# Ledger of designs, part 122: peptides against a protein of PDB entry 6A30

Target 1, 150 residues: chain A of PDB entry 6A30
Amino acid sequence: AQDADNVLQPIMDLLDSNLTLFAKICEKTVLKRVLKELWKLVMNTMERTIVLPPLTDQTMIGTLLRKHGKGLEKGRVKLPSHSDGTQMIFNAAKELGQLSKLKDHMVREEAKSLTPKQCAVVELALDTIKQYFHAGGVGLKKTFLEKSPD

## One batch from the design tools (peptide; made by RFdiffusion4, then SolubleMPNN)

Design b2_p27_2_s2 (from b2_p27_2, 12 letters changed)
Fold by OpenDDE base, seed 5:
Structure b2_p27_2_s2 (fold): chain B 150 residues (1-150), chain A 27 residues (1-27)
Amino acid sequence: as target 1 above (150 residues)
Amino acid sequence: MQQKLKDFEEKMKKALEEREKEEKELE
């Protein structure tokens, strides 16, 4: 439904940008760990965002991420030395850490039971997010995404 | 949505291929 697409679009844009960045800067084993932690974070954030009033949280996720998107336009990606790659991972991890603070702000509202419409949106959202994290097989395994307790 | 996913998958594939090339150049 169009409503699901509207709710998911900010998350998808986030995932597109960040997962692509992590794929560029991380070694494969580090990438898999980052993807797993990001998966947990996204699941926890999505659960809270759908249960909470829609408007405020989309702006916070979008605002946290729009601030860093403006810097990447200038074309000469000098391959960061091993030190610079580590710093980029650290910065990316720090940004993910800010998303964890978003988790703490969202804890305050009691888990209301989702309406059937909200459940359908969540299911569609989950399927789409799983596809993004799977990334045609280069990301997380389907079995991990399906068996995740999050 | 599906087209965006395909575009993302392609970007991810290219990013990983680029990273693998970089790792080989450092060896």
Scores: peptide ipSAE 0.210, ipTM 0.711, DockQ to the pose 0.669
Fold by OpenDDE base, seed 3:
Structure b2_p27_2_s2 (fold): chain B 150 residues (1-150), chain A 27 residues (1-27)
Amino acid sequence: as target 1 above (150 residues)
Amino acid sequence: MQQKLKDFEEKMKKALEEREKEEKELE
């Protein structure tokens, strides 16, 4: 439990901030699309971060997410003028695009079989992340989260 | 975690309600 909480906390903090921001700036249809892409990204990042390094590198999820999250902290949330919202979406899309490019550059290292302990942490992490993406029914549908190949 | 999730769900709900209101005002 504690190990899962330690792994989840940085992800949950990122999701809390970014999903709340996206909910404010995106149209409902755009938001759902962004959430789907972010879900894929989070799943792929988790898979890589949990499977590739030993669980000790709590710093890598945090740093991958933090290196991409550092651009967002400094802006005093002035109500984005229409131009600022578009730029934020563009920046978010650019960040998502850079993360998608990371998919191409990260060598298909053979998925090492997770240890039973790692599997338990991943399962707990996945359940929590699914709940965050579902967001009490305002986010992604449970059916999408359950049937996602990611 | 559960309290944090509930707080997040509430924030998301409020954000979407606000956005839906803004969208309707722009239409």
Scores: peptide ipSAE 0.209, ipTM 0.714, DockQ to the pose 0.656
Fold by OpenDDE base, seed 1:
Structure b2_p27_2_s2 (fold): chain B 150 residues (1-150), chain A 27 residues (1-27)
Amino acid sequence: as target 1 above (150 residues)
Amino acid sequence: MQQKLKDFEEKMKKALEEREKEEKELE
């Protein structure tokens, strides 16, 4: 349980921040598209993170995510004016684009078979992530999350 | 984990309700 929490926490923090932002600024149809693309990205990232030997640099994805996260603490969240919303979308899209580029640069090392312990962590992680993407019924449909080939 | 999920669900619900309200006020 604690190991799964440690792996999931950075992803959950990313999802909380980004999905909350997208829910505020996007129309329902755009939000659903963003959720679908983010779902694919998260599934692919998890598959790689768990199947690939832990990059000794858990620090790098965590630090890439953390280096951008530290700048936001001190600013009194002035409700971004409409102009700030566009820049936030652009920044979020840039971050998503960087994650996608990271996908392209990670050479597909042969998917080593997961150990039973790793499988259990993945299953727990997947269940938790599905719940986040479902978001109490306001997000993606359960049927979509269950039938996703990813 | 479960509390964070509940907090997230509440935030998402509020954000969508606010957005729906704003959309209706613009029409």
Scores: peptide ipSAE 0.211, ipTM 0.708, DockQ to the pose 0.703
Fold by OpenDDE base, seed 2:
Structure b2_p27_2_s2 (fold): chain B 150 residues (1-150), chain A 27 residues (1-27)
Amino acid sequence: as target 1 above (150 residues)
Amino acid sequence: MQQKLKDFEEKMKKALEEREKEEKELE
């Protein structure tokens, strides 16, 4: 349980911040598309992060997350003007692109069969992430999340 | 974790409601 929480916490913090931001700035149709792409990215990143040694990725994800988390200090979140919303989407897309690049730099060590412990962590992580992407029914449909290839 | 998820769901709901309100005000 605690190991799963350690793996999940950075991802959940990322999802909490970014999905909330996207919900504020995106139209419903755009939001759904962004959520689908983010889902694919998170699944692929999580798979690699659990299969690969945890140390380098947590630091890089944590550093990426901390670097972007510091900018959301106390200022009255004026609803970004359409221009500001576009820039925020661009910045978020750039962050997602960096996560994708991180994925590419994560050496495909051969698909070593996950240990039973790693499988349990993946399953718990997957269930939790599905709940975040579903967001009480305002996010992605459960049917989409269940049919997504692991 | 469960409380964090509930808080997230509430934030998402509020964000979408706010966005829908803004969309209606612009129409």
Scores: peptide ipSAE 0.203, ipTM 0.706, DockQ to the pose 0.637

Design b2_p27_2_s3 (from b2_p27_2, 13 letters changed)
Fold by OpenDDE base, seed 4:
Structure b2_p27_2_s3 (fold): chain B 150 residues (1-150), chain A 27 residues (1-27)
Amino acid sequence: as target 1 above (150 residues)
Amino acid sequence: MQSRLEEFFEKMKKARKEREEEEKKLK
């Protein structure tokens, strides 16, 4: 329980702040589109983080963001201060891309299968993230979240 | 965790309500 909480706390902080911001500023259709793109990014990042070696876990979006974005401080949730919604979304996507660092907490050895404990943490993380993206009904539908983002 | 999530849900609902009210005022 404590280990799971420690792993999830940064994710929850990130999602809480960013999703709340988007909920405040976005029109309904824009919000849904943003959430879908962020969901895809998160799921792809998690999949690669868990399944693929660290050197290959970068998404195309992550690569583009890294090439043109300022360095994000590791482990720090920084709210976008830009008034431009596009830039805010870009920054949020970049921040959510840091979920790849979840690997540092979840995978001790690159070449081995996850331990039962690690699997439980992953499952809890996925469930928690789904709930945040559902956002009590104002976000993405549960049926969408249960499907593959592919 | 569940308490935090519930708080988040209420925050999100409030945020969307506020946004929708603003949209109605602009129309």
Scores: peptide ipSAE 0.532, ipTM 0.909, DockQ to the pose 0.736
Fold by OpenDDE base, seed 1:
Structure b2_p27_2_s3 (fold): chain B 150 residues (1-150), chain A 27 residues (1-27)
Amino acid sequence: as target 1 above (150 residues)
Amino acid sequence: MQSRLEEFFEKMKKARKEREEEEKKLK
């Protein structure tokens, strides 16, 4: 339990900060779109981390950002500050993409197969992330999160 | 974990409420 908590804390901190920021600055429709794209990014990153351990964090982030980055740019968030809200979202997505660093915690062994303990941590991580993206009902619908391929 | 999630949920709810209030002022 304590090991899982230690692994999840950085993810939780990152999600807490970034999702709260988006909740403050985004319109409802924009928020939903951003959350969907971030969800895809997170899920793809986790999948690649589990399935393709040899990929560097930078390579995974770069590939995912290239694939999804065009979708995030279209969200014209009028930030009250003259800061490019799109860039902030992009940066936050990049930071969320660093969830691939979970690899360093999960893949201590070059083995492609996850141990039962590692599987349990991944499952807990997925559940936790789903809860963050649901955000007590202000985020994505549970039905959307449940349809995402594991 | 549950306490942290609950705190996050409240924070998110508050953030959305604040944003909606700001949106009403801009209309």
Scores: peptide ipSAE 0.512, ipTM 0.906, DockQ to the pose 0.708
Fold by OpenDDE base, seed 3:
Structure b2_p27_2_s3 (fold): chain B 150 residues (1-150), chain A 27 residues (1-27)
Amino acid sequence: as target 1 above (150 residues)
Amino acid sequence: MQSRLEEFFEKMKKARKEREEEEKKLK
């Protein structure tokens, strides 16, 4: 229990701060779009961290940010702020991309397997992240969060 | 854990309310 709390605390702090900020500054439709893109990025980052061999944090984050950054440029999301909406999402994704540090707590004995303890931490992390993105009903729908990001 | 989520939900509801009030002032 204490180990799980130690792993989740930084994630919860990042999500709390960033999602609250977006809730304050975004129009409803913009907020939903931003949350969907961030959700996809977070899920893809976690998937790669868990499934792929230990890539350097920088390589994994950089690849994911580049892939999602290109997709966001095509969608004319007029954000109400004078800042480029793509840049805002990119910065948020960069901060949330630090979820890759979760792998530092996932010391693997075997290259592709998780211990039962690690699996339990991952499941708890996923459930917690889903609740943050749902945000008591002001965020994403539960049905969307249960689907694959792809 | 649960208490923290509940606090977060209240923060999010408050943030959305404040945003909606600001949007009404800008119209």
Scores: peptide ipSAE 0.516, ipTM 0.906, DockQ to the pose 0.701
Fold by OpenDDE base, seed 5:
Structure b2_p27_2_s3 (fold): chain B 150 residues (1-150), chain A 27 residues (1-27)
Amino acid sequence: as target 1 above (150 residues)
Amino acid sequence: MQSRLEEFFEKMKKARKEREEEEKKLK
C-alpha cells in the first residue's frame, strides 16, 4: 500500500494542479476537448511504457504531442486570445507525458511481464487517473474513460 | 488517497463555478 502511494503521489500532484487550472481557465467545451486529448496522451504513454521496451521519453512525448497537439489545433477552439492558455495546456501535456516516472517506480526489467505487485500498482494508478479525469462529474464521463483511447 | 480525491473534486467544482460566473459577467 505504501509503495503504491509513493508512486501515485507525483501523478496526483500533477493532475490536481493542472486539471484545476484547466477547469478555471477553459470554457466547458474547450475543457472537455482538452481533457480528452490529455486522457489519450496519458493512456498512450502508459501503454507504451508497459508494453514496449523503453522508448526514450523524448521520442514518446514528441510523437504523442505531435499526434495530439494537432488535434488541439484543429479544434478551432478560440481559447480566448491569451496565448497563455494554449501554452499552459501544452506545458501541462508535456508534464503529463512525464508519467514515464511511473516506469522508474516500476522496477521493471525491459520486456518482462509485470509482477503481481506491479500490476496492482498499475491498476490502482489507472483507477486513480480515471477518477481525476472524471473530476467528480465536471470532467469526462465514466463511459468515455472505460473505453479504449484508440 | 480518498480524502485527497474528495478535496480535488471540490476544487474542480469550485473552479468550474468560478469560471461560469466569470463568463456570465463578460456577456
Scores: peptide ipSAE 0.523, ipTM 0.909, DockQ to the pose 0.709

Design b2_p27_2_s4 (from b2_p27_2, 11 letters changed)
Fold by OpenDDE base, seed 2:
Structure b2_p27_2_s4 (fold): chain B 150 residues (1-150), chain A 27 residues (1-27)
Amino acid sequence: as target 1 above (150 residues)
Amino acid sequence: MEERLKEFHERMKKAREEREEEEEKLK
């Protein structure tokens, strides 16, 4: 229990702040798009964290956001500063890339099979993250979250 | 954890209500 809380605390802090900010500033369609991209980023980061040795996570997040960030510009939703919203998403994604700290806490072991304890922490982390992205029905649909390969 | 999630849900609800009210005032 305590170990899971220690691992999840940084993730929850990050999600609490960033998702609340996005909920406050984004129009409904923009919020949905942002949440979907963040979800993909979180899932990819977790997958790579579990499956791949610590690659320089910073470069891959930057490349993914640079490719997809061009698509968000065409929506004429005057976010007051288009640069700031994209930069906030980028920063949030960069901070979510520091879910590598979840890696540092969970994956001290090399490319070995996760211990039962580590598996339980990952499962709890995934469930918790799904709850944050669902946000009591304000965020992503449960059906979307459940289709993501765990 | 459960209480924190509950508080988060309330914050998210409030944030969306505030945003929707702001959007209606701009119309």
Scores: peptide ipSAE 0.507, ipTM 0.904, DockQ to the pose 0.681
Fold by OpenDDE base, seed 1:
Structure b2_p27_2_s4 (fold): chain B 150 residues (1-150), chain A 27 residues (1-27)
Amino acid sequence: as target 1 above (150 residues)
Amino acid sequence: MEERLKEFHERMKKAREEREEEEEKLK
């Protein structure tokens, strides 16, 4: 539906640019690690956006990024340009964390279960995101993506 | 959406090929 496309467009734009950049700059093992961490961040953000009451976007993003960003810094990712690549990954993770704003597009009444329409949009979003992280076999394995709670 | 994913897959493939070529030049 056109509504689903409008909701997914910002996510797709973000993933298109950032995952392509990571594919270009990262060694294979580094890319896989980055993709796994970004996948976890995206899934956790989506879950919280769906399950948790409206936390201020900045607080959720800041807490998620602060919790996961400290984990990424401890990984001695010897990116050939130490400062710029890590900052780019961090910025991209920050932008991916802003996918919590998907909640603002899902006019969710605080107290109600997701409508069938909202469920369909979430399912389509998850499937689309899985396809981006799989990247035709260049990215994460399907078996890894399928183990993520739907 | 399908066409966009296809284009993305091609971009990702190309990006990895470029990276592998760069890695080979650095060895």
Scores: peptide ipSAE 0.503, ipTM 0.903, DockQ to the pose 0.708
Fold by OpenDDE base, seed 3:
Structure b2_p27_2_s4 (fold): chain B 150 residues (1-150), chain A 27 residues (1-27)
Amino acid sequence: as target 1 above (150 residues)
Amino acid sequence: MEERLKEFHERMKKAREEREEEEEKLK
């Protein structure tokens, strides 16, 4: 539906730009690691947006980045300076705060179960995001994306 | 949506090819 496309446009624009940039600048093993961490961040952000009351986007992103950024440091990823790759993931995650626009369409009232229409939008969003992270086979494997806890 | 994903896949493929060519020039 045109409404679902309008909700997904900001997410698609973000993924189009950032994933293309990572594909251009990262070595193959680094790209795979960055995509796995970004996938976890996106999934956790979506889960919290659906299940938890509206925490400010900045607090949610900051907490997720602090939790996941420690995992990226341990991996001795030869990113161009540890600061730049973490900052790029940070910026990508901060821009994923525009998932708040998806939130404004999903969270009409905090305590109510998702309507059938909202569930359909979430399912379409998840499928679309999986396609972006698979990136025609240059990204994450379908089996990895399908086993991720939704 | 489907056409946009197709265009994205082509851009991703091209970006990886360009990166791999740059890596081979640096060896």
Scores: peptide ipSAE 0.500, ipTM 0.902, DockQ to the pose 0.715
Fold by OpenDDE base, seed 4:
Structure b2_p27_2_s4 (fold): chain B 150 residues (1-150), chain A 27 residues (1-27)
Amino acid sequence: as target 1 above (150 residues)
Amino acid sequence: MEERLKEFHERMKKAREEREEEEEKLK
């Protein structure tokens, strides 16, 4: 339990802040699109974290993000003024890229099948993340989240 | 964790209500 909480705390903090921001600023259809893209990013990051060796993940998220926008300052999320929703999505995607730090906590052992304990943490993490993206019904539908490959 | 999710859900609900009220005022 405590180990799972420690692993999930940074993700929850990130999701709490960013999803709340998007809920405040986005029109309903825009919010759904943003949430779907963020969901894909999170799932891809988790899959690579669990299945693929450490080296490939930073490059692909970084490459996807680099192709669409030059100005990635590493800095503290200053909530930019309401104008550039795209930049906020980009910043949120970057912060969700810090889910790669979940990699450092979850996958210390490169080549071996996840231990039963690690599997349980991953399952709990996935369930928790699904609950955040569902957001009590204002986010993505449960049926959409459940169809995403675990 | 469960309590945190509950608080998050309430915040998300409130955020959407505020957004919908703003959208209604702009119409």
Scores: peptide ipSAE 0.506, ipTM 0.903, DockQ to the pose 0.736

Design b2_p27_3_s1 (from b2_p27_3, 14 letters changed)
Fold by OpenDDE base, seed 2:
Parts: structure tokens; sequence; C-alpha cells
Structure b2_p27_3_s1 (fold): chain B 150 residues (1-150), chain A 27 residues (1-27)
């Protein structure tokens, strides 16, 4: 449980920071596209977090998220004008892009086979994230979430 | 976790608000 929470918390912090904003500014179709990209990002982040020793990745993800999350909290919830919303999407996409670039710089450490404990943590984390992205049926379709490479 | 459920609730609430606005604009 605690290990799953440690993996989930940085991801949930990222999602809270970005999804709340995107949900407010995006039309339904755009929001679904954003959710799909965030899903891919989360899956890629989890894949790396699991392959790397849990302690180092929490610090890196937490440090990356903490450096970027502090910038988003200072945005007074002024209902962004349509122009501000576009800029916020662009900034969030840029942050997501930086997380993707961190992908290219994180050297393929040899995929050590997950221990049974790590597998259980991953399964729990994946189920949690799938439930979040499904959002009671209003978010991503279960069929889309289930087709993601486990 | 309680924090996860709260976040899910926030997401649902935000998404439902967007859907409601889209329905109001279509109408």
Amino acid sequence: as target 1 above (150 residues)
Amino acid sequence: SEEEEELRKKFLDSYQEVLKKAEEEAS
C-alpha cells in the first residue's frame, strides 16, 4: 500500500495540476485528446519508475513535478481568457514535452524483471490510474485504458 | 487513498461542469 502510494502520489499531483486546468478550458473533444496524451505520459512515467529503483524516480519525478508545480499554483484562478487558455495549454504541453525529453535522456537501464512485490504495486497503481482516467464513465473509455500495453 | 478519491472527485466535477456548459451552448 505505502509503496503504491509513493508511486501514485507524484502522478496524482501531476494530474491534479494539469487536468483540473484542462477540464476547465478544453471543450469535450479537446479534453479527450488531452486525457489520451496524459494517459500515455502516465504510462511512460510508470514504466520508467518501475524499471528504476523506486527511491531515485520518486525524487526525480517529484523534483520535476515540484519545480513545475510551483509555477502553476501561482496562477490565480482568473478564468483564463480564451487566449490565456491557449497559452496555458501550450505551457502544459511544453511541460509534458519536457517530461518526454527526460524520456530520451534517461538511459535505458536494462529492464530488470519486476519482483512480485513490484508487480503488485504496479497492478494496483494501474488500476487506480485507470479508474481515475475513466472517471465514472465520463473520461476515457475502459476499452482504451485496457488496450494500453500493460 | 483518500487523496486519490478527492482528486477523482475534482476531475469528475470539473469534467461534468464542462459537459454541462457544452450542453448549454448546444442548446
Scores: peptide ipSAE 0.065, ipTM 0.516, DockQ to the pose 0.052
Fold by OpenDDE base, seed 3:
Structure b2_p27_3_s1 (fold): chain B 150 residues (1-150), chain A 27 residues (1-27)
Amino acid sequence: as target 1 above (150 residues)
Amino acid sequence: SEEEEELRKKFLDSYQEVLKKAEEEAS
């Protein structure tokens, strides 16, 4: 349980920060689409994290999250002009696109079978993320979350 | 907005519930 929380907490912190931003700038229909794309991204990131050695992965996720988080320096939240909001979405999409390119580089290492302990941590992590994205029914539908490739 | 804060709160509450269950299973 504690190992799963250590892996999940950085992801949850990132998601909370991004959702707060997206909630402010997106209409409800757009927000739901963004949530679906974020869900796919998280699932793909977890799938990749499973293939990497546990110790290097926390560092890579943390480094990926920190490299992307360092761009949100303490600049006064000037209400982004309509152009700035579009640019932020574009930058977020570009960052997500870079995560897609990282897939092609990581596919080269042979799919190492997870240990039973690693499988249990991943299962707990997936359940936590599913509940987070469902958000008591105001987020994504359970049927969508269960059909997503784990 | 109030709707945005409610959404955020429900996300966080769902996460906290999972953590609590995981702690109960580990004890």
Scores: peptide ipSAE 0.054, ipTM 0.520, DockQ to the pose 0.555
Fold by OpenDDE base, seed 1:
Structure b2_p27_3_s1 (fold): chain B 150 residues (1-150), chain A 27 residues (1-27)
Amino acid sequence: as target 1 above (150 residues)
Amino acid sequence: SEEEEELRKKFLDSYQEVLKKAEEEAS
């Protein structure tokens, strides 16, 4: 449980921060699309975090989260005009897209087979994230969450 | 917006429910 929480907490902090921002600036259809991209990002991050040794992962996720959090500090959120909101979403998506490039640097570590304990932590973490993204039916559809290749 | 806060609350409530279940299973 504690190991799963240690993996989930940074992800949840990221999701809370980003969802709060996106819910403010996105229309419902755009928000749903953002949620799908965040789901893919989380799943890809988890896949990497679980395959990588535990110590490097917390630091890397924390460093990634901290680098993205610094961009939010500055300005009085003037409700950006529709054009500015789109640009902010595009910039946020671009920053999230840079997380995909981190894949190329992380690929160097050998695909170590997960221990049974690591598999159990992964399964618990995946179930937690699926429930989070489903959000009692107001989030992503269960069928979409279940079809993601685990 | 009220709709934003409701969505956020539903996500957080879902997460808290999962944490509670995980604590109950670990105890």
Scores: peptide ipSAE 0.048, ipTM 0.516, DockQ to the pose 0.458
Fold by OpenDDE base, seed 5:
Structure b2_p27_3_s1 (fold): chain B 150 residues (1-150), chain A 27 residues (1-27)
Amino acid sequence: as target 1 above (150 residues)
Amino acid sequence: SEEEEELRKKFLDSYQEVLKKAEEEAS
């Protein structure tokens, strides 16, 4: 449980930060699209975190996610005028895009078979994230979440 | 904005529920 929380907390902090931003500026349809992109980002980040040796990567991802999350907090969200909302979406997309660039820098370490303990942590983490994104049925569809490569 | 904030709250509540369950299973 503690190991799963250590992996999840940075991701959840990022998600919360983005959801807070998007809840303010996005319509429901746009929010759903953003959630799908966030899901992909989270899955890609987790896949890399898990495939990479556990000790160095949690800190690196946590630091990266925290650096991006802190960048969002310092933006005193002045109630953006309608014109500012588009710019905020663009900035948020840019920040998410920078997280996607982490995709290119994380060396494909050969898929070392996860130890049974690591597998259990990953499964718990994935279940938590799936439940989070499903949000009792108001979020992403379960079928969409299950199509993500586990 | 209110509907989206409610959605956000449901996401966070779902996460907290899972964490609580995981803590209970680990104890």
Scores: peptide ipSAE 0.061, ipTM 0.524, DockQ to the pose 0.438

